Peptides against a protein of PDB entry 4PN1. Designs and how they scored, part 73

Target 1, 261 residues: chain A of PDB entry 4PN1
Amino acid sequence: KIEMNFLNKPIVPDTTKVISNFLTHYLITEPVEHVEIEAKLGTLIDLETQNRFEFPVMNETILNPEFNLRTRFESDMTASEHKYLNEFLNQAFRDSQKPGRLPFAYKHTKQVDLFYETEDNSRDKIRVSKNQSDNQVLACVKKRRVADLFLYCPNDAFDIRISISDELPVSMPSGNQQPSLTRLKDRVGYVHQEIKIDLTKTTQNDPVYDTTERHELEVEFGNIADLRDRAQKAKDGMEAPLFRRVQLFMDNVRILRREHS

## One batch from the design tools (peptide; made by RFdiffusion4, then SolubleMPNN)

Design b1_p15_5_s2 (from b1_p15_5, 7 letters changed)
Fold by OpenDDE base, seed 4:
Structure b1_p15_5_s2 (fold): chain B 261 residues (1-261), chain A 15 residues (1-15)
Amino acid sequence: as target 1 above (261 residues)
Amino acid sequence: APVFSEEELKLLFKP
């Protein structure tokens, strides 16, 4: 007979606990009403060298947000890396359709995001998302970045930014208002156990700059209500459900960040 | 936008 450890009880990795506490803060303690919680794959860049930052650690490490490390996070990747991840997820999707597995759901969306300035000239822009095929309005939101948690992943192709955002539904801009920015998004979405994985190719036409294309991969909690319930239970002393959900999320992120062309 | 059925996905993603 094998036991888990000398207590024969599950133990939560410190990473899971730290992330869970971070999420609980913005779900329960200072709750964000229309919260979006996502992890993006990217690179922590040293502002001085413009190269990937080299932290003196040998494994996945959550960076302390209270310290200014003079880094920026680039959520972009190469087209080759993005293509590889797409192929990888396609295979994972296919494999999940086999008997005895929980299947992925798949969705391909092509949308146009129109960004509008707010009347108060706030930093937060109104984003109107429309379907490219029929111009149907999909969403109209004002997104505010609330908090970030960065994970440096020295052994993997990508670092991670976990972001808390507030996506406030707002009324459509006035018909006479012109968008300040327009982006075309080609998004391939995978959902497994209510964890959303999106590969997004974004094309932006800038009159000053050449057309730029970005390639992003994001992992999102697809069931915020459930997550909030779990976080509430954690605050009430029952942490296991939250830890399990965060562990699942992070394991998916860990799988993805290891993949590269 | 619709989530594709398993059958639709099989058509879209030929092995």
Scores: peptide ipSAE 0.005, ipTM 0.326, DockQ to the pose 0.014
Fold by OpenDDE base, seed 1:
Structure b1_p15_5_s2 (fold): chain B 261 residues (1-261), chain A 15 residues (1-15)
Amino acid sequence: as target 1 above (261 residues)
Amino acid sequence: APVFSEEELKLLFKP
């Protein structure tokens, strides 16, 4: 008989524990009401060198937010990398439709995001999202970034930013207000076991700067209510359900960040 | 643009 270890019990990776605690804080301890939890693929850039950050570690590591590492996170990737990931996910989608597998769901969305300044001149802008085809309002929110957790991944194509955001539903701006910024988004979304994987092409026209296109990949928890329930159970001493969900999330992230053209 | 659209994928995987 084979056993897992000398206790014959599952062991939880330290990364899973740290992320679980991070999520629990903003789900339960200081709860964010309209929470969005996503991981973006990108690059940690050293502000001094303007190159990818170099840290004396040999594998995936969560950066301690208490240390100012003088880094920025670029959530952009090349068009080639984005295309490769799209092809990879399309194949994963196809394979998941086979008997005995849990299937992906797929959604393609083309939307326009209109950003409006708030009357109180707050830092947070109101975002109105509309469907490009029929101009139907999809959402009107004030998004606030609450917290970030950065993972440095020296062996992979991408580093990771896990972000906690508050997406507060707000009333539509007055008809006389003009948007300060307009963005076109072409998004393909893949959902597997309530984990959302979105590939997004964002086009922004700047009057001063040429049209800029960004290519982003994000992984999001699609069932916040379930995640909050798991986090509450963890606070109550039953950690396994939360750890399992975080492990699933991170395994999906790990698969994606290793892929490159 | 995505390699496959939702419509294309739906067509490919029609039960």
Scores: peptide ipSAE 0.022, ipTM 0.500, DockQ to the pose 0.013
Fold by OpenDDE base, seed 2:
Structure b1_p15_5_s2 (fold): chain B 261 residues (1-261), chain A 15 residues (1-15)
Amino acid sequence: as target 1 above (261 residues)
Amino acid sequence: APVFSEEELKLLFKP
């Protein structure tokens, strides 16, 4: 007979606990009302060297936000990397359609985001999202970044930023107001077990700055209500459901960040 | 483009 360990009980990795606690805080303790929870692939850049930071660790490590590490996070990747990930996810999609697997869902969206300044000159802009094909309004929100958790991944192609955001629905800006910024988003979305994986090509047209293009990959919790329920249960002393969901999320992230052309 | 178009994906996923 084989046992899991000397207690013969499941053990939860510390990474899972830390992330779970982070999520629980913003789901339950200080709840964000219209919460979005996503992980982005990118690079932790040393502000002094402008290169990827080299922390004295040898594996996936959650950085302590209490320390000013003098880093920035760049969520961009090369077009080649983005293409590779697209091909990788396409293959994963195909493989998941086989009998005995849970299938991916797929969606391609082209969206225009129009950003407007607020009347109160708040730092947060109003984002009006429209379907690029028919200009149908999809959303009008004010997005606030609430918190970030960074994972340094020295052995992988990308580092990770897990972000908590509040997307507050707001009224449309006045008809006389012009957008300060426009973004075209070409998004290929894959959903597996209610975890969303999005490849997004973003073209930003700024009246002040030259047009910029970004290539991003994000992983998002697709069922916030379920996640909140799990977090509440965790606060009530039953942590296992939350841990399982976080582990699933992180395993998907880990798969993606290891991929390279 | 680094992201496949819907048309391209439809072609790729044709059984």
Scores: peptide ipSAE 0.008, ipTM 0.399, DockQ to the pose 0.013; fails the geometry check
Fold by OpenDDE base, seed 5:
Structure b1_p15_5_s2 (fold): chain B 261 residues (1-261), chain A 15 residues (1-15)
Amino acid sequence: as target 1 above (261 residues)
Amino acid sequence: APVFSEEELKLLFKP
């Protein structure tokens, strides 16, 4: 007979606990009303060297935000890497359609985001999102970045940023306002067990700055109400449901950041 | 806003 450990009870990885606590704070303790929670693949850049950040650790490590490490996060990858991940996810989609599996859902969207300054000149811009094909307004929101949690992943091609954002629905800007920034987004989205995985090519056009292009992969919690319920249960002393959901989310992130051409 | 080419879209975004 084999037991899992000397207590013969499940043990939760420390990474899962730390992330769960981070999420619980912004779901329950200081709740963000219209919360969006996503992880992006990218690279932590050392501002001094302009190279990938180096830290004396040998595995996935959550960085403490209280320490200024003089880093920036680049949520980007090469077109080749992005294409490879697209092919990988397409295969995963096909395999999930087989009997005995839970199927992926798939959606392809093309969107234009127009950013407008607010009357109070706050950093929180109004974003108007439109469908590229018919110019239909999809959303009008004021997005605020609330918090970030960075994971340094020395053994993988990418580091991770987990972000908490508030997306407040707002009225359309006045017809006389000009956008300060525009983004063209071409996105392929995959959903499995209410976790969203998006591959996005973004072209950003600024009136002052040169046009920039990005290739991004993001993983998002697709059911915030369920996640908030799990977080509340965790605050009440039942942590297992939250830990299981965070573990699922992180396993998907880990699969993706390990894949490379 | 800049427009993606059809060739580029086919290359990077396949279902």
Scores: peptide ipSAE 0.006, ipTM 0.361, DockQ to the pose 0.014

Design b1_p15_5_s3 (from b1_p15_5, 7 letters changed)
Fold by OpenDDE base, seed 2:
Structure b1_p15_5_s3 (fold): chain B 261 residues (1-261), chain A 15 residues (1-15)
Amino acid sequence: as target 1 above (261 residues)
Amino acid sequence: APVFSEEELKLLYKP
């Protein structure tokens, strides 16, 4: 007979606990009403060197937000990396369609995001999202970044930012208001076990700057209600369901951040 | 950039 450990009980990695606590705070303790929780692949850049930061650690490490590490996070990747990830996810999609597997769902979305200034000169812009094909309004929201948690991943292609955002539905801007910014988004989305994986190519036309293209990969919790329920249970002393969900999320992130051409 | 469109995926991976 083989046992898990000398207690013969499951053990939860510290990373899972830290992330779970982070999520619980913004789900339950100080709840964000219209919460979005996502992880983005990117690079922690040392502000002094403008290169990827080299922390004195040898594995996945959650950075303490209480310390100013003089870093910025760049969520962009190369077109080649983005293409590779797309091919990788396409293969994963195909493999998941086989008998005995849980299948991916797939969706390709092309949208235009129009950003409007608020009347109160708030820092938060109103974003109107429209389908590119028919200009149908998909959403009108005011998004606020609430918190970030950074994972430095020295052995992987990418570092990770986990972000808590508040996406408040708001009324459409007045018909006379012009957008201050327009972004085109070409997104391929994969969903597996209610975890969303999106590859997004964003094109921004800036009147001052040349057209910029970004390539992003994000992993999102697709069922916030379930996650909130799990977080509540965790606060009530039953942590296992939350830990399992966070582990699933992080395992998907870990798979993706290791992939490179 | 996305390599496959939804239409292409439906065509290629339609059960």
Scores: peptide ipSAE 0.020, ipTM 0.464, DockQ to the pose 0.013
Fold by OpenDDE base, seed 4:
Structure b1_p15_5_s3 (fold): chain B 261 residues (1-261), chain A 15 residues (1-15)
Amino acid sequence: as target 1 above (261 residues)
Amino acid sequence: APVFSEEELKLLYKP
C-alpha cells in the first residue's frame, strides 16, 4: 500500500493556497459584484532593461504585490506562438471528444469592441461588443481592473497575470456618441470543466499608428457562482473545494504556458 | 454550454 505522505492526507501547494486566498478576498471579503477572474499569458518586462524580468528564482513564483519591481506585463505573444497554441488546443479539443473523456466545448466568435468615454470622464470606458456578422450587441459593460497577481515563470515561455476585474453591465451609450476606439477581435474559445480558454487575435486601427495586432491567450473561471460558493466554504473552514478548483485552473494554465513553437 | 462537434471546429489561423 502506498500513501501520499506521512500523514496520508492531501497537501495543498503553497501557490494554490496563495491564489485561493487572493481570490477569496475579492469573492467574499471585499466582494466584487460582477467579478471576472482570468489569467493571461504574457511577459513580465523589466522597465529598466526592457527585457523579460529576471528574478532570482528557479520556478513558478507569485510576486508580492507590495513590492514595486518596476515591471510591466505585456499580455501579448508572437503570431507563431499564438498559432502553435491554437493548434495545440485544437488537438486537445479533438482528444477530449474521445470516449471516457470530458469534452471541450468550442466557439469561434468574431466581434467588434467599441469603446466609449463615459459622461463623467471616468477612467473606465464603456465597451460595447458586437458580432461582426450581424452587428448584434453581445455585451455592454464597464470593466474596471480591481487587482492583479503576477506569476513569474522562469522555466516556461510565458509569465502569468491573474486579474480580478469588475464587469459592470451598463446601458448603451447614446446614439450620438462616437467610439473613441474600435477593436476587431477574432476569438476561439475552448471550455473544459467550466474553465474557459480563449485565443484572441485583436486588430486595432489607429489613425496615427499603423494597424496593430495583438495575440492573447486567457484562461478564465467560467463558473463564478460555483467559485464564490467554494470561497465561502473556505471562509467557513472547508478549504478543500476551493483549493481543488484553483489547482485545476492553475494546472491548465501551467500546461498552456509551457507550449511554444 | 453546448458541446460542439469536431466539424464545427474553426481555426483562428487558417492553414
Scores: peptide ipSAE 0.016, ipTM 0.447, DockQ to the pose 0.015; fails the geometry check
Fold by OpenDDE base, seed 5:
Structure b1_p15_5_s3 (fold): chain B 261 residues (1-261), chain A 15 residues (1-15)
Amino acid sequence: as target 1 above (261 residues)
Amino acid sequence: APVFSEEELKLLYKP
């Protein structure tokens, strides 16, 4: 007979605990009302060298936000990497349709995002999202970035930023207001067990700068109400449901950040 | 860019 350890009980990885505590803070302790929680694949860049950040660690590690490491996060990848991930996810989608599996859902969306300045000149812009095909309004929100948690992943193709945002639904800007910025988004979305995985190609036109293109991969918690319930239970002393959900989320992120062309 | 459109996926994965 083999046992798991000398207690014969499962243990929770430290990464899971740290992330769970981070989420619990913004779900329960200082709750964000219209919270969005997502992980982006990208690269931590050292501002001094302009290369990928190097830190004396050998595996996935959460960076302490109290320390200014003089880094920036670039939420971008090459077109070839993005294509590879799309092909990988398409295959995963196909495989999930087989008997005995939980199926992916899939959606392809082309949208335009229009950004408007607020009357109070706040840094938070109003974003109006429209479907490119019929100009139907999909959303009108004021998004505020609340917090970030960075994972340095020296063994993988990408580092990770987990972000907490507040997306407040707001009324449409006045018809006389011009957008300060316009972005075109081509997005393919995959959903598995209420975890959303989005591949997004973004095109931005700048009147001063050349057109820029960005390729992003995002992983998002699709059921915030359930996550908040789990976080509350964790605060009440029952941590297992939250840990399981965070573990699922992180395993999906880990799969994706290891894939590369 | 996405490799397959929604229409292409529907065609490929018709039950």
Scores: peptide ipSAE 0.014, ipTM 0.477, DockQ to the pose 0.013
Fold by OpenDDE base, seed 3:
Structure b1_p15_5_s3 (fold): chain B 261 residues (1-261), chain A 15 residues (1-15)
Amino acid sequence: as target 1 above (261 residues)
Amino acid sequence: APVFSEEELKLLYKP
């Protein structure tokens, strides 16, 4: 007979606890009303070297936000890497349709994002998202990034940024207002157990600079109400539901960041 | 660019 450990009980990884506490803060303690919680794959870049950040750790590590490490996060990857991840997710989608599995849902969206300045000249812009095919309005929001948590992943192709954002629904800009910026987005979205995985190709036309293309992969909590309920239960002393949900989220992120072309 | 469209996926996995 073997046991898991000397208590014969499962143990929660420290990473799960740290992330759970981070989320609980912005869900319960200082609640963001229209919260979006996503993880982006990318690279932590050392501002001094302009290379990938090097830290004296050997595995996945949450960076302390209180320390200025003189880094930037690039939420981009090569077209080849992006294509590989798309193929990988397509295969995962197919495999999930088999009997005995929980299926992925899939959605492909081509949209244009129009950015408008606010009347108060605030730094936050209004984003109007429209479907490219019929020009139907998909969303009109004012998005503010509230907090970031960075994971340095020395053994994987990508580092991770977990972001807390406030997406405030707002009224459409006046018909006479011109957008300050336009972006085309080609997005394929995969949903499994209410965790959203999006591959997005963004094209931006700049009249002065060459057309820039970005390739992003993001993982998002698809059920914020449930997550908030779990966070409240955690504050009330029952942490297991929150830990399980965060573990699921992070396992999906870990699968994706290990994949490389 | 995305490799598969929603339409393509529906075609491949239509029961």
Scores: peptide ipSAE 0.018, ipTM 0.528, DockQ to the pose 0.013; fails the geometry check

Design b1_p15_5_s4 (from b1_p15_5, 6 letters changed)
Fold by OpenDDE base, seed 3:
Structure b1_p15_5_s4 (fold): chain B 261 residues (1-261), chain A 15 residues (1-15)
Amino acid sequence: as target 1 above (261 residues)
Amino acid sequence: PPVFSEEEKKLLYKP
């Protein structure tokens, strides 16, 4: 007979614990009311070298936010990489439709985001999202970045930024206001077990700068209420439900960051 | 608002 370990019990990876604690802080301890929690694939760039950050570690490592490593995170990839990931996810979608599997859901959205300055001239802009085809308003929010957690992944194609954001629903801007910025988003979204995976191509027309294009892949917790409940249980001493959910999330992220063209 | 080129649209497709 073979056992898993000398206790014959599952163990929780340290990464799962660290991320779980990070999430619990912003779900329970200092709760963000309209919280969005997402991971973006990208690259940690060393500001001095302008190359990918190099750190003396050999595997997935959460960077301590207390240390300024003089890095920036580029949440972008090449068109080729983006296409490869799209093909990969499409295959995963097809495979999940087979008997005995839990199926992916799929949604393709094309939207325009209009950004407006606030009356108080705050740094945070109001974003109005509309369906590109019929101008139906999808959302009107003021989004604030609350916190980031960076994972350096030396063995994979991408590094990871996990972000906590506050998406406050707000009233539509006055009809006389002009947007300061517009973005077109073409997004394909995949949902599996309430984890959302989005491939997004963004085109931005900046009034001052040239048109910029970005290719992004995001992984998001699709059920915040459930996640908050799990985090509360963890605070109350039952950590397993939260750990399982975070492990699921991170396994999906790990699958994706290892793929490249 | 910006528009996607036909080449850009090929990068995102349904399953």
Scores: peptide ipSAE 0.046, ipTM 0.593, DockQ to the pose 0.014; fails the geometry check
Fold by OpenDDE base, seed 1:
Structure b1_p15_5_s4 (fold): chain B 261 residues (1-261), chain A 15 residues (1-15)
Amino acid sequence: as target 1 above (261 residues)
Amino acid sequence: PPVFSEEEKKLLYKP
């Protein structure tokens, strides 16, 4: 008989604990009402060198937000990388349809996002999302970035930003208001065990600047109610359900960030 | 299905 360790009990990686605590804070301690929790693949850029950040660590490392590392996060990737990830996820989707597996769900959405200034000139804009095909309103929200947690991943193609946002539903802007910005989004979504993986191509037309295109991959917790329940249980002394869910999330992120063309 | 159209894929491969 083989045992896991000298206690014969599972242990939790420190990364899982740190992320779990981070999530618990914004789910339970200072709860965000309409919380969105996502991880984006990208690159930590050193503001001094304008190259990928270099830190004296040899593996996945959560950066301490108390230290000013003078970095920015670029969530954009090349079209080639984005294409590769799309092909990879398509294969994963196909494989998951086989007997004995839990299947992916798939959704392709093309939407236009219209951004409006608020009457109070607040930093947060109102975003109206519409379906490109029928102009149906999908959402009208005011999104506020609440917190970020950055993972430096020296061995992988991408670094990670885990973001907590508040997506407050708001009333539609008045018919007399013009959007300050319009973005087209082509999004392919994969859902597995309530973890959402979205590949998004964003096109922005600027009258002064050339059309800009961004390629993003994000991993999102698809069941916030369940996650909040798990976080509450963790606060009450039962941490295992939360740790398992965070581990699942992070394993999916780890798979994706290792893939590159 | 792919994110990119076949036309977009062709544009990506142009040097």
Scores: peptide ipSAE 0.012, ipTM 0.470, DockQ to the pose 0.014
Fold by OpenDDE base, seed 4:
Structure b1_p15_5_s4 (fold): chain B 261 residues (1-261), chain A 15 residues (1-15)
Amino acid sequence: as target 1 above (261 residues)
Amino acid sequence: PPVFSEEEKKLLYKP
């Protein structure tokens, strides 16, 4: 007989606990009503060196937000990296269709995002999302970034930003308002066990600068209601369901950040 | 852009 450990019980990694607590705060303690929780792959850049941030650790490490590390997070990746991840996820999709597996779902969307300034010149912009094919409005939201948690991943191709956002549904801007920014998004989405993985190519036309393209990969909790329920249970003393869900999420993130061309 | 190729789509949706 083989046991997991000397207690013969699952052990929760410290990373899972920290992230779970972080999520619980914004799900339950100071609840964000229309919460979006996503992890983006990218690079922590040291503002002083303009290179990838270096920290004296040898593995995945959650950075303490109480410290100003003078970093920025670049969620962009190269086209080649993005392509590789696309191919990787395509293969994962195919493999998941086999008997005995839980299948991925797949969706390809082409979207245009129009950003509008608020009348009060608030930092938060109204985003109107439309389908490129038929111009159908998909969403109109005011997105507020609430919190970030950064993971430095020295052994992997990417660092991670986990972000909490509030996506408040709002009324459409008046017809007299012009968008301050327009972005085209070509997104392929993979969903597995209610975890959403999106590869997005974003094209932005800048009136001053040349057209810029960004390539992003994001992993999102696809079932916030379930996650909130799990977080509530955790607050009530039953942490296991939350830990399991966070572990699943993070394992998916870990898989992805290791993949590179 | 990130997408399934047409060939991949055919393979995936082939009955």
Scores: peptide ipSAE 0.020, ipTM 0.497, DockQ to the pose 0.012
Fold by OpenDDE base, seed 2:
Structure b1_p15_5_s4 (fold): chain B 261 residues (1-261), chain A 15 residues (1-15)
Amino acid sequence: as target 1 above (261 residues)
Amino acid sequence: PPVFSEEEKKLLYKP
């Protein structure tokens, strides 16, 4: 017989543990009520060099948030990279439809996000999302970024930001209020095992700057209730279900960030 | 990466 190791027990990667603990904190310990948990592909930029951050590590590394590394995260990619990932995911979708596989679900959405200032001039804007086709309101939320965890990935095309956000449903702005910002989103979404993968082209009109277009890829936990339950179990001493879910999430992220156009 | 036209760069394709 071949054993996994000298204990003959599965070993959880340290990355999985760290991320699991991070999630548990904002799911259970200091719970975010309307939590959104996503990973975005992008680039850690060194503010000193304005180039991609270089750190003396050789593999995927979670950066310690206690250290100011003088970085910013750019959640963007080239149109070519974005198109490549779109084709890659399209192929993955097709392959998953084959017998013996778990199929992807697919959805294409076009929406407009209207941002409104709050009455109290809070930093958090109200976002009204509408379907572009019929102008139906999809959501009205106040989104707050709660925490970020950055992964430096020197061997891959992209670095990763895992973000915890609070998306608080709020009432619609008054009819007399004008949006301060309008953002168009063209999104293709893929769902596999309740992990959501979204490719989003965002167009923003700025009165001062020319129209800017961003190309983003995000991976999101599609079942927060299940994740919270797993996190609670982990807090109670049974960590395996949470670790398995986080491992799945991260494996999907790893696949995507390794793709090169 | 492959070379795409500006028109192609603006399109997200269905499976």
Scores: peptide ipSAE 0.020, ipTM 0.482, DockQ to the pose 0.014

